Peptides against a protein of PDB entry 2FGR. Designs and how they scored, part 17

Target 1, 331 residues: chain A of PDB entry 2FGR
Amino acid sequence: SSVTLFGIVDTNVAYVNKDAAGDSRYGLGTSGASTSRLGLRGTEDLGGGLKAGFWLEGEIFGDDGNASGFNFKRRSTVSLSGNFGEVRLGRDLVPTSQKLTSYDLFSATGIGPFMGFRNWAAGQGADDNGIRANNLISYYTPNFGGFNAGFGYAFDEKQTIGTADSVGRYIGGYVAYDNGPLSASLGLAQQKTAVGGLATDRDEITLGASYNFGVAKLSGLLQQTKFKRDIGGDIKTNSYMLGASAPVGGVGEVKLQYALYDQKAIDSKAHQITLGYVHNLSKRTALYGNLAFLKNKDASTLGLQAKGVYAGGVQAGESQTGVQVGIRHAF

## One batch from the design tools (peptide; made by RFdiffusion4, then SolubleMPNN)

Design b1_p9_3_s3 (from b1_p9_3, 8 letters changed)
Fold by OpenDDE base, seed 4:
Structure b1_p9_3_s3 (fold): chain B 331 residues (1-331), chain A 9 residues (1-9)
Amino acid sequence: as target 1 above (331 residues)
Amino acid sequence: SVAPAVYLG
């Protein structure tokens, strides 16, 4: 058996030029290149190719020392694995987000990531961004000549909000092909939630692909999220992402990523473009900088996610510029 | 892969 303590402390100085009042925000933020985390994990060989595992992971907020507390909401799983793959019990990334966020060149954090995995409809569920779920059972296949899949189901446990009685129920999965420089996947998910106290289905379909050319990597995402409401009509968002990354001088990586969020319910688009650079001081320590521009059109109010500084929206039709400069240290 | 953050926006 083994137990490993691991983590990342990622802290930055961040600036955004607009908040909801039209004012700038700046200060010390977290998780600009990678999500800061503390975790424990371990495995036990049970013989015959069977292993037991556990994984406990929580987010670290270096700017305030986790003043709001520490928990294992990132992942808290026990698992069995073997030639059949892996079964996990406990809160985790849902299979769809686990796989499809892998195409985000900004690691689904900071001011540059793909923001499609979002609560687009003021959903009242705790995980209406489609990223994680409580009470989750997940299964991941082995890789069969490149082909792999993951499936998950989360129990609602009769959680109610208003008249909605299945809040938090998730069903979803992905199929993928991962072989050498190529990765491609399709994910489908449905989550039960509530909007305005009424039962709502959050349906999600996501396509992702990447190819590593050695000198550069290209990555893309296509996503539709639909909050299906019985009253008031559907809230649909089509999200698109295209990104490129390239190694620089053997010690650095440059990233450029564009995303478009077509918010159908308000007939409004938002455009996000981010330039990032990571400079590796060592295998474990890096300096980084991100520069992001978010242009909201019409009724769109999206904001960049400068965690620890400002992650809220802006005024309708306003543009937001964000900067992060920080240190990432892994242990 | 690196686990995604929770978006607050």
Scores: peptide ipSAE 0.015, ipTM 0.525, DockQ to the pose 0.028
Fold by OpenDDE base, seed 3:
Structure b1_p9_3_s3 (fold): chain B 331 residues (1-331), chain A 9 residues (1-9)
Amino acid sequence: as target 1 above (331 residues)
Amino acid sequence: SVAPAVYLG
């Protein structure tokens, strides 16, 4: 049996020019390039190609020293793996988010990431962004000549909110082709939740693809989310992303990513464009900078996620500019 | 890639 302690501390100075009142916010933020974390993991060889594993991981907030406490909400799994693939038990990324967020060049972190994996409808469930789930069983296949898949089910355990039952139930999965420079995936998921105390299904379909040309990488996402309420109309969002990254001078990486969020329920669009740069000082330490522009149209109120400084919305139809400059250190 | 952030409270 083995046990490894690991982590990342990522802290930045961040600025946004608009909050919900139209005022600027600035200060010390967290997780601009990578999510700050502390974790324990290990494996045991059981013989015959079978292995047991565990993974415990929580988020670190460097700006306040985890004033609200520490937990293992990022991942808390036990697993068996072998020639058949891997089975995981416990809270984790759901299979759809685990695979499809891999096409986000900002790794779902900081002010630049694709924000499609979101609670678009003021869902009352704990994980209505479609990223993680409690009470999760997951299975991941091996890679068969490029083809691979993942499937997950989360138990609701008869959780209720208002008149909604089955809250927290998740079922979803993906199919993918990963071979050399090419990656492509299709993900489908449904999560049971509540909106306004009423039963709601969060349906999600996501298509992702990337190609590494060596000198540059292109990546894209197409996503539709629907919050289907028992009473009232569907809350539908179509999200699109296109990004490019390239190595710079052997020690750096530049990223440019555009996203469009077409929020059908309010007939409003938001446009996001982000320029990012990472400079590796070593294998474990990097400097980074992000510059993001978010343009809301009509009734859209989306805000950039400058974690630790300001991650709320803005006034309807307002644009927001965000900056992060920070240090990432891995151990 | 890096997993998404989790808000602790």
Scores: peptide ipSAE 0.014, ipTM 0.523, DockQ to the pose 0.031
Fold by OpenDDE base, seed 1:
Structure b1_p9_3_s3 (fold): chain B 331 residues (1-331), chain A 9 residues (1-9)
Amino acid sequence: as target 1 above (331 residues)
Amino acid sequence: SVAPAVYLG
């Protein structure tokens, strides 16, 4: 049996030109290139092709030293794996987010990531962004000539909010083809939650694909999220992403990503475009810079996620510019 | 591995 201590400390200087009041915000932020984390993981060979595993991981906030505490909310799993694949028990990324966020060239963090995995409807569940779940059982298949899949179910444990029952229940999965330069996936999920104390289903469908041309990589996402309320109309968002990345000079990577969020319930769109650069000082340490523009139309109030500085919305129809410059160190 | 940040609500 082996135990590995691992982590990432990613801290940046960040700036956004507008908050909800129209004022600029700046300071020290976290997780601009990768989510800062501390974790423990290990495996035990049980023989006969069976392995046990554990994974405990929490987020690190370098700007304040985790003033709000430390937990293992990123992942807290025990698993069995073998020729049959892997079964995981515990809080984790749900299978849909685990697979489909892999097409995000900005690693699902900082000011540049695809923001489609979001609580679009003021859902009252703790994980209404569709990223993680408590009480989760997950299964991942092996890769069969490129084909693979993942499935998950999270127990609600009779959690209620208002008149809504079964809050926190998740069911979902993906099918994928991963072979050489090509990756493509389809994910489906439903999560039960509440909006305004009323039962709501968060339905999600996501299509992702990427192709690595060697000199550059292209990646794309298509997503629809629907909060289906028992009372009231559906809150639907269609999200689109297209990105490209390329190695630079053997030690760097440039990234460009565009996303469109078509928020149907308010008949409003938001456009996000981000340019990023990572400079590898070593295999473990990098400097990075991100420049992002977010253009809200009409009633849209989306904000860039400059964690540790400002991650709130802006005034309706306002645009926001964000910058992050930081250091990422992995251990 | 890169994963999304913890959702804080």
Scores: peptide ipSAE 0.015, ipTM 0.546, DockQ to the pose 0.030
Fold by OpenDDE base, seed 5:
Structure b1_p9_3_s3 (fold): chain B 331 residues (1-331), chain A 9 residues (1-9)
Amino acid sequence: as target 1 above (331 residues)
Amino acid sequence: SVAPAVYLG
C-alpha cells in the first residue's frame, strides 16, 4: 500500500505586552499561521467503490524539538469510505469542530483565531475545549448538491472524575451547505465532563457561514457554550466572530478578524481584533505576521494564544497586544 | 490545547 508522509513546520518570533503579572513576554513560538505537524496517511482500494484508509498525525514543536515527546493526538484514525461517505474510528477532531473551525480565517491557530472552542468552566476532562475526542466513531456524508453532514459519538469507557461518570462521552454533529462561494453550517454537541468533581454537561451550538466574493472572503461564527453544572448554575459563553480576507498582489493574503466573547457567568466581555498577513514565497513556504489586540472588560482575564511563548491569562480587565512573525513550511 | 488546522498539502 502507498503511504504519504506530510507535515508543516511553523515557527515564529512572538511578543505579548502583558502576562498575568503585567510583564511582557517574548521569544520563539510555534504554530502561528498553521499548527506544526507530522503525519502519515494512506488509502487502499478494496474494489467495488470501497476504500480503506488510515491517518496518523501529531503536533510538532519547532521551538523545543518536541522535548515532551511525540504522539498522534491530532488524529489517529482508520476508515472506510465509498459512495456512502466515510466512517472513521479513532481519535480525531469531533465533527462539530472539524466543520465549524473551518470558518476561522486564522485556521484556529496563533494569536488571531476564534477562541470559542474553549474550556470555559475549568472542566476536568481532557478535551473540554470541544475540539477532539478519544474513542470516537465519526461518519461523514458525501456532498449532495451542496448538502453534507457529519456525526460523531465518543465512548466514555467508564471514565470517572470525582463523582462524575461517563466523562469523555461525546455526541454531536453538523449539517452544512457547501456550494461554490457559499458555505454555511450548524453544529450541535454535548460532552460529558466534570467540574469540581461533579458531573457536568458541556453543550455547544455553533453557526458558521462564509462567502467568497472573489476580491474578498467574509466569514462569521455564532456560538454558545454552556457547562451545565449540578451545583452553582450554568457557565455560559456566547461567542461571535466576523472576519474578512483578501488576496494581495497574487502572492499574499491579508486577514482581519474580530471576535466577542460574552462570558455570562462573570458578566464580562472580551473583544479580540487581529490583523494578519501571509506572504507566499512558494506554494509550500510562507512568511507571515499577526498583530492582535485583546481587550478584557470587568472580570475577564483572557489571553492571546502565543504558543511556545505565553498562552496564559492576564489580570482582570486588562488588555493585551500580541505580535507574531514567522515562517511556515509545508511538506 | 491543540488547535485544529487544515492540511495544506
Scores: peptide ipSAE 0.013, ipTM 0.506, DockQ to the pose 0.074

Design b1_p9_3_s4 (from b1_p9_3, 7 letters changed)
Fold by OpenDDE base, seed 3:
Structure b1_p9_3_s4 (fold): chain B 331 residues (1-331), chain A 9 residues (1-9)
Amino acid sequence: as target 1 above (331 residues)
Amino acid sequence: SVAPEFYLG
């Protein structure tokens, strides 16, 4: 069997002009271009086209040296793969997020990513953002002439919160077409959780597509998230994203992405626009800068995710500007 | 209103 040690250290200087009190925050943050991580992975050829695999990966917080500890919550899987595809057992990205976040040009990281994969309703479950799940079984098909799919189920193991049962149960999947410059996917998921101690279903539908024109790439997302509560009505958010990226001078990449979050339960919208640049010093090391603007309307209180500096909300109807400048190193 | 922290995991 082979074992590979790998990782990324990404640290930045970050600034946001408003926190929840209307004051600025600045300092040293993490994971502005890529999530900082440490991992171990390996494979074993079992013969006959069958392979075993493992993957253990945790987040690194370079600004404080992981003061709160280290774990493998990013991924902790064992797998079998072959001509039939891949089966994974263990905590991982759920299939829907794994596929549909691939259309986010900011890779679900820093102050510029699509923020639709979110806990929109103060859900009390550990993974109510729809990104990862515990106790997960996943299956991914091979690519058949462009067509591919992924499916997942997470066991709730009779976890309860308040009067809610089955907390943490996930069922979901996607279908996709990936061929040459074109990618398109449809994802559906349901997760059981609790809000205010009451049973709630988090339903999610996401459509994504991208096209690489060579000189530039376009990408888009359409998403609806509903927290279906027993009392108080549904909390529904419609999220939209459109982005473009282009190589610059053979060593750089520029990215521009817009997102709209239509928060129906509070009849309020938020607009996000982000400009990003990555400059590759080598295959492993890059400098980067992000500039993001978040405009909240009416009762919206969304904040940019300047991880390690400030990731909270702002006052209702306030706008926030964020900047990150940093170094990313991969090993 | 506790703004839920975005766990960008």
Scores: peptide ipSAE 0.034, ipTM 0.558, DockQ to the pose 0.017; fails the geometry check
Fold by OpenDDE base, seed 4:
Structure b1_p9_3_s4 (fold): chain B 331 residues (1-331), chain A 9 residues (1-9)
Amino acid sequence: as target 1 above (331 residues)
Amino acid sequence: SVAPEFYLG
């Protein structure tokens, strides 16, 4: 049996040149290179190749010392694993996000990540970004010659918002091929939610792939998210991402990532381009810098996610520039 | 994988 305490403290100085009022925001932010976290995990060998596990993980906000509290909303699972794979019970990343966000070269955090996993509508569910779910049962297969899969179901527990029932129900999964330098995955998910108090299905399809050439890595995502509403028409977003990373000087890594968010419901596009650099001072400690540009067209109001400083939208059709410079320490 | 979280805390 084992119990491990682990975590990441990632804190930065961040700047964005525009908020919703057109004013700049700056200050101390968090999670620019990796999401800051504190966790406990452990395993117990039950014999015969069977293991029990637990995982408790919460987000750390180093800028204010978790003034709003600490919880285990990142992950709170108990599991059984063995030759059959792994079954998890509890709040976690849903299988689709767990796998498909892995292609994000900016680690799904800071001002540079792929933002496709989003509540593109005024979804009233707590997890309408498609990232995590409460009351989740997940199953992950072993890797069979590269092929692997994950599946999940989250109970709605008869949660109701307005006239919408089954809010929070998730069903989804992915199939993948992971072998050496190559990774490719297809994910499908549906989540029940509410928009304007009316039942809405959040459908998501995501294709991801990456290849590590040694000297550089390429990664890409294609995603469609559709909030299917009974009234008012569908809210559909097609999101695209292409990224590259390369080691620099043995201790550094440069990243460049572009994303396009084609927001069909408002017939508006947003373009995101981010340049990042990580300098490893050790295996555990890094300095990093991110520079991101977000160009909104027409009615688009997307904002960069400078957590702890400003993560709101901007005025329609406005562009936003963001910078983060910080320290990441893992333990 | 690293888990994304886009909410302000």
Scores: peptide ipSAE 0.017, ipTM 0.578, DockQ to the pose 0.029
Fold by OpenDDE base, seed 2:
Structure b1_p9_3_s4 (fold): chain B 331 residues (1-331), chain A 9 residues (1-9)
Amino acid sequence: as target 1 above (331 residues)
Amino acid sequence: SVAPEFYLG
């Protein structure tokens, strides 16, 4: 049996040149390279290749010392694992986001990540970004000669919003091939939610792939998110990402990533391009810098996610530039 | 034990 305490404190100075009023924002932000966190985890060997496990993890906000409190909303699971794989009970990343976000070279955090896993339709559910779920049961297979899969179901527990009576229900999964330098995955998910008080299905399909050439890594994502409404038509977004990373001088890593968000319901596109650099001072401490550009067209109002400084939108058709410079420390 | 780990998201 074992118990491990672990965490990351990632804090930065951040700047964006435009908020919703067209004004600049700057200050001390959090989680620019990795999400700041505090966690406890452990395992118990039950014999015969069977293990029990627990995992409790919450987000840390270094800029304000967790003024809004601390919780385990990142993950709160108990599990059984063995030759059959792993079964998890509790709040966690849903299987689709857990696998498909792995192709994001910016690790789904800071101003540079792929933003496709989003609430595109003002969904009224708590997790309408498709990232995590309450009341979740998950199963992950072992890796069989490269092939692996994950599946999940979250209970709605009769949560209602307006006339919607199954809010929070999730069903989804992925299939993948992971072997040597190659990774490729297909994910499918549906969440029940509400938009304007009416039942809505959030359907998601995502393809991801990466290849590590040693000198550089290439990664890509293709995603469609569709909020299917009975009234008003579907709200559909097609998201695309292509990124490259390379080691620098044995102690650094440079990243470049482009994303396109084709927002069909408003017939508007947004383009995101981010340059990032991480410099490892040790195995546990790094300096980093991110430079991101977001160009909105037509009615698009997307904003970069400078957590702790400004994560809101901009005026329609406006561009935004963001910078983060910070320290990441793991323990 | 205390161990540094990096996770997605």
Scores: peptide ipSAE 0.033, ipTM 0.594, DockQ to the pose 0.068; fails the geometry check
Fold by OpenDDE base, seed 1:
Structure b1_p9_3_s4 (fold): chain B 331 residues (1-331), chain A 9 residues (1-9)
Amino acid sequence: as target 1 above (331 residues)
Amino acid sequence: SVAPEFYLG
């Protein structure tokens, strides 16, 4: 048995040309290439092919030294694994986000990632972005000739918001085929939440696929998110992503990704295009740069996620340009 | 095990 301490410190200089007031923002941001983190993990061989595990991980904010504190909200699991796969107990990525976000070439962080996993409807639940859940039980199968799956259930524990019951309940999973250069997945999830104090179901379906051609990788996502309110119409968003990455000179990687967010409730679209480059100085240290353009149409107010600098929206129909240049160090 | 990597916090 062993305990491993691990982490990433990723800090950048970031700029966005427009905030909600139409003014530029700039400063020191975090997690531009990878989410900064500190974690502890370990395993114990229990014999007979059975292993116990634990994983505790929290986000690090290098710009302010975690002024708001440190927690293990990224992951806090205990697990059993073996030939049957893995069962996890505790807060974690929900299976759908864990698998389907893997097709995001920008690693679900910084100004370039696919932003479809979002709270599109001012949901009042803590995890209405569909990324993680409290009180989660997850099961992941082994890989059977490429085929694999994951399933999860999160208890609501009778949490209420307004008149809504069962807030925080999650049920979801994915099926996938991962073999050599090909990956493809289908994910389905439902989460109970509240909007305006009223019970709402957050339904999500996501398709993802990628293919590694050696010289380049292509990746894509198709997602529909619906907030189905007990009273009122559905708030539906269709999100699309297509990306490409390629190694550069054995020490670098260039990435280009496009996403479209069709926000049906406001009949408005947003277009995101991001160019990224990572330069590996070593196996653990990299320099990186991201350049992102976000074009909002009509009533759309989406903003790029320059964490630590500005991650809010912009005025309706406004475009935003963002830049991040930073250092990522893993330990 | 399936290790979550580089996801937003």
Scores: peptide ipSAE 0.020, ipTM 0.555, DockQ to the pose 0.047

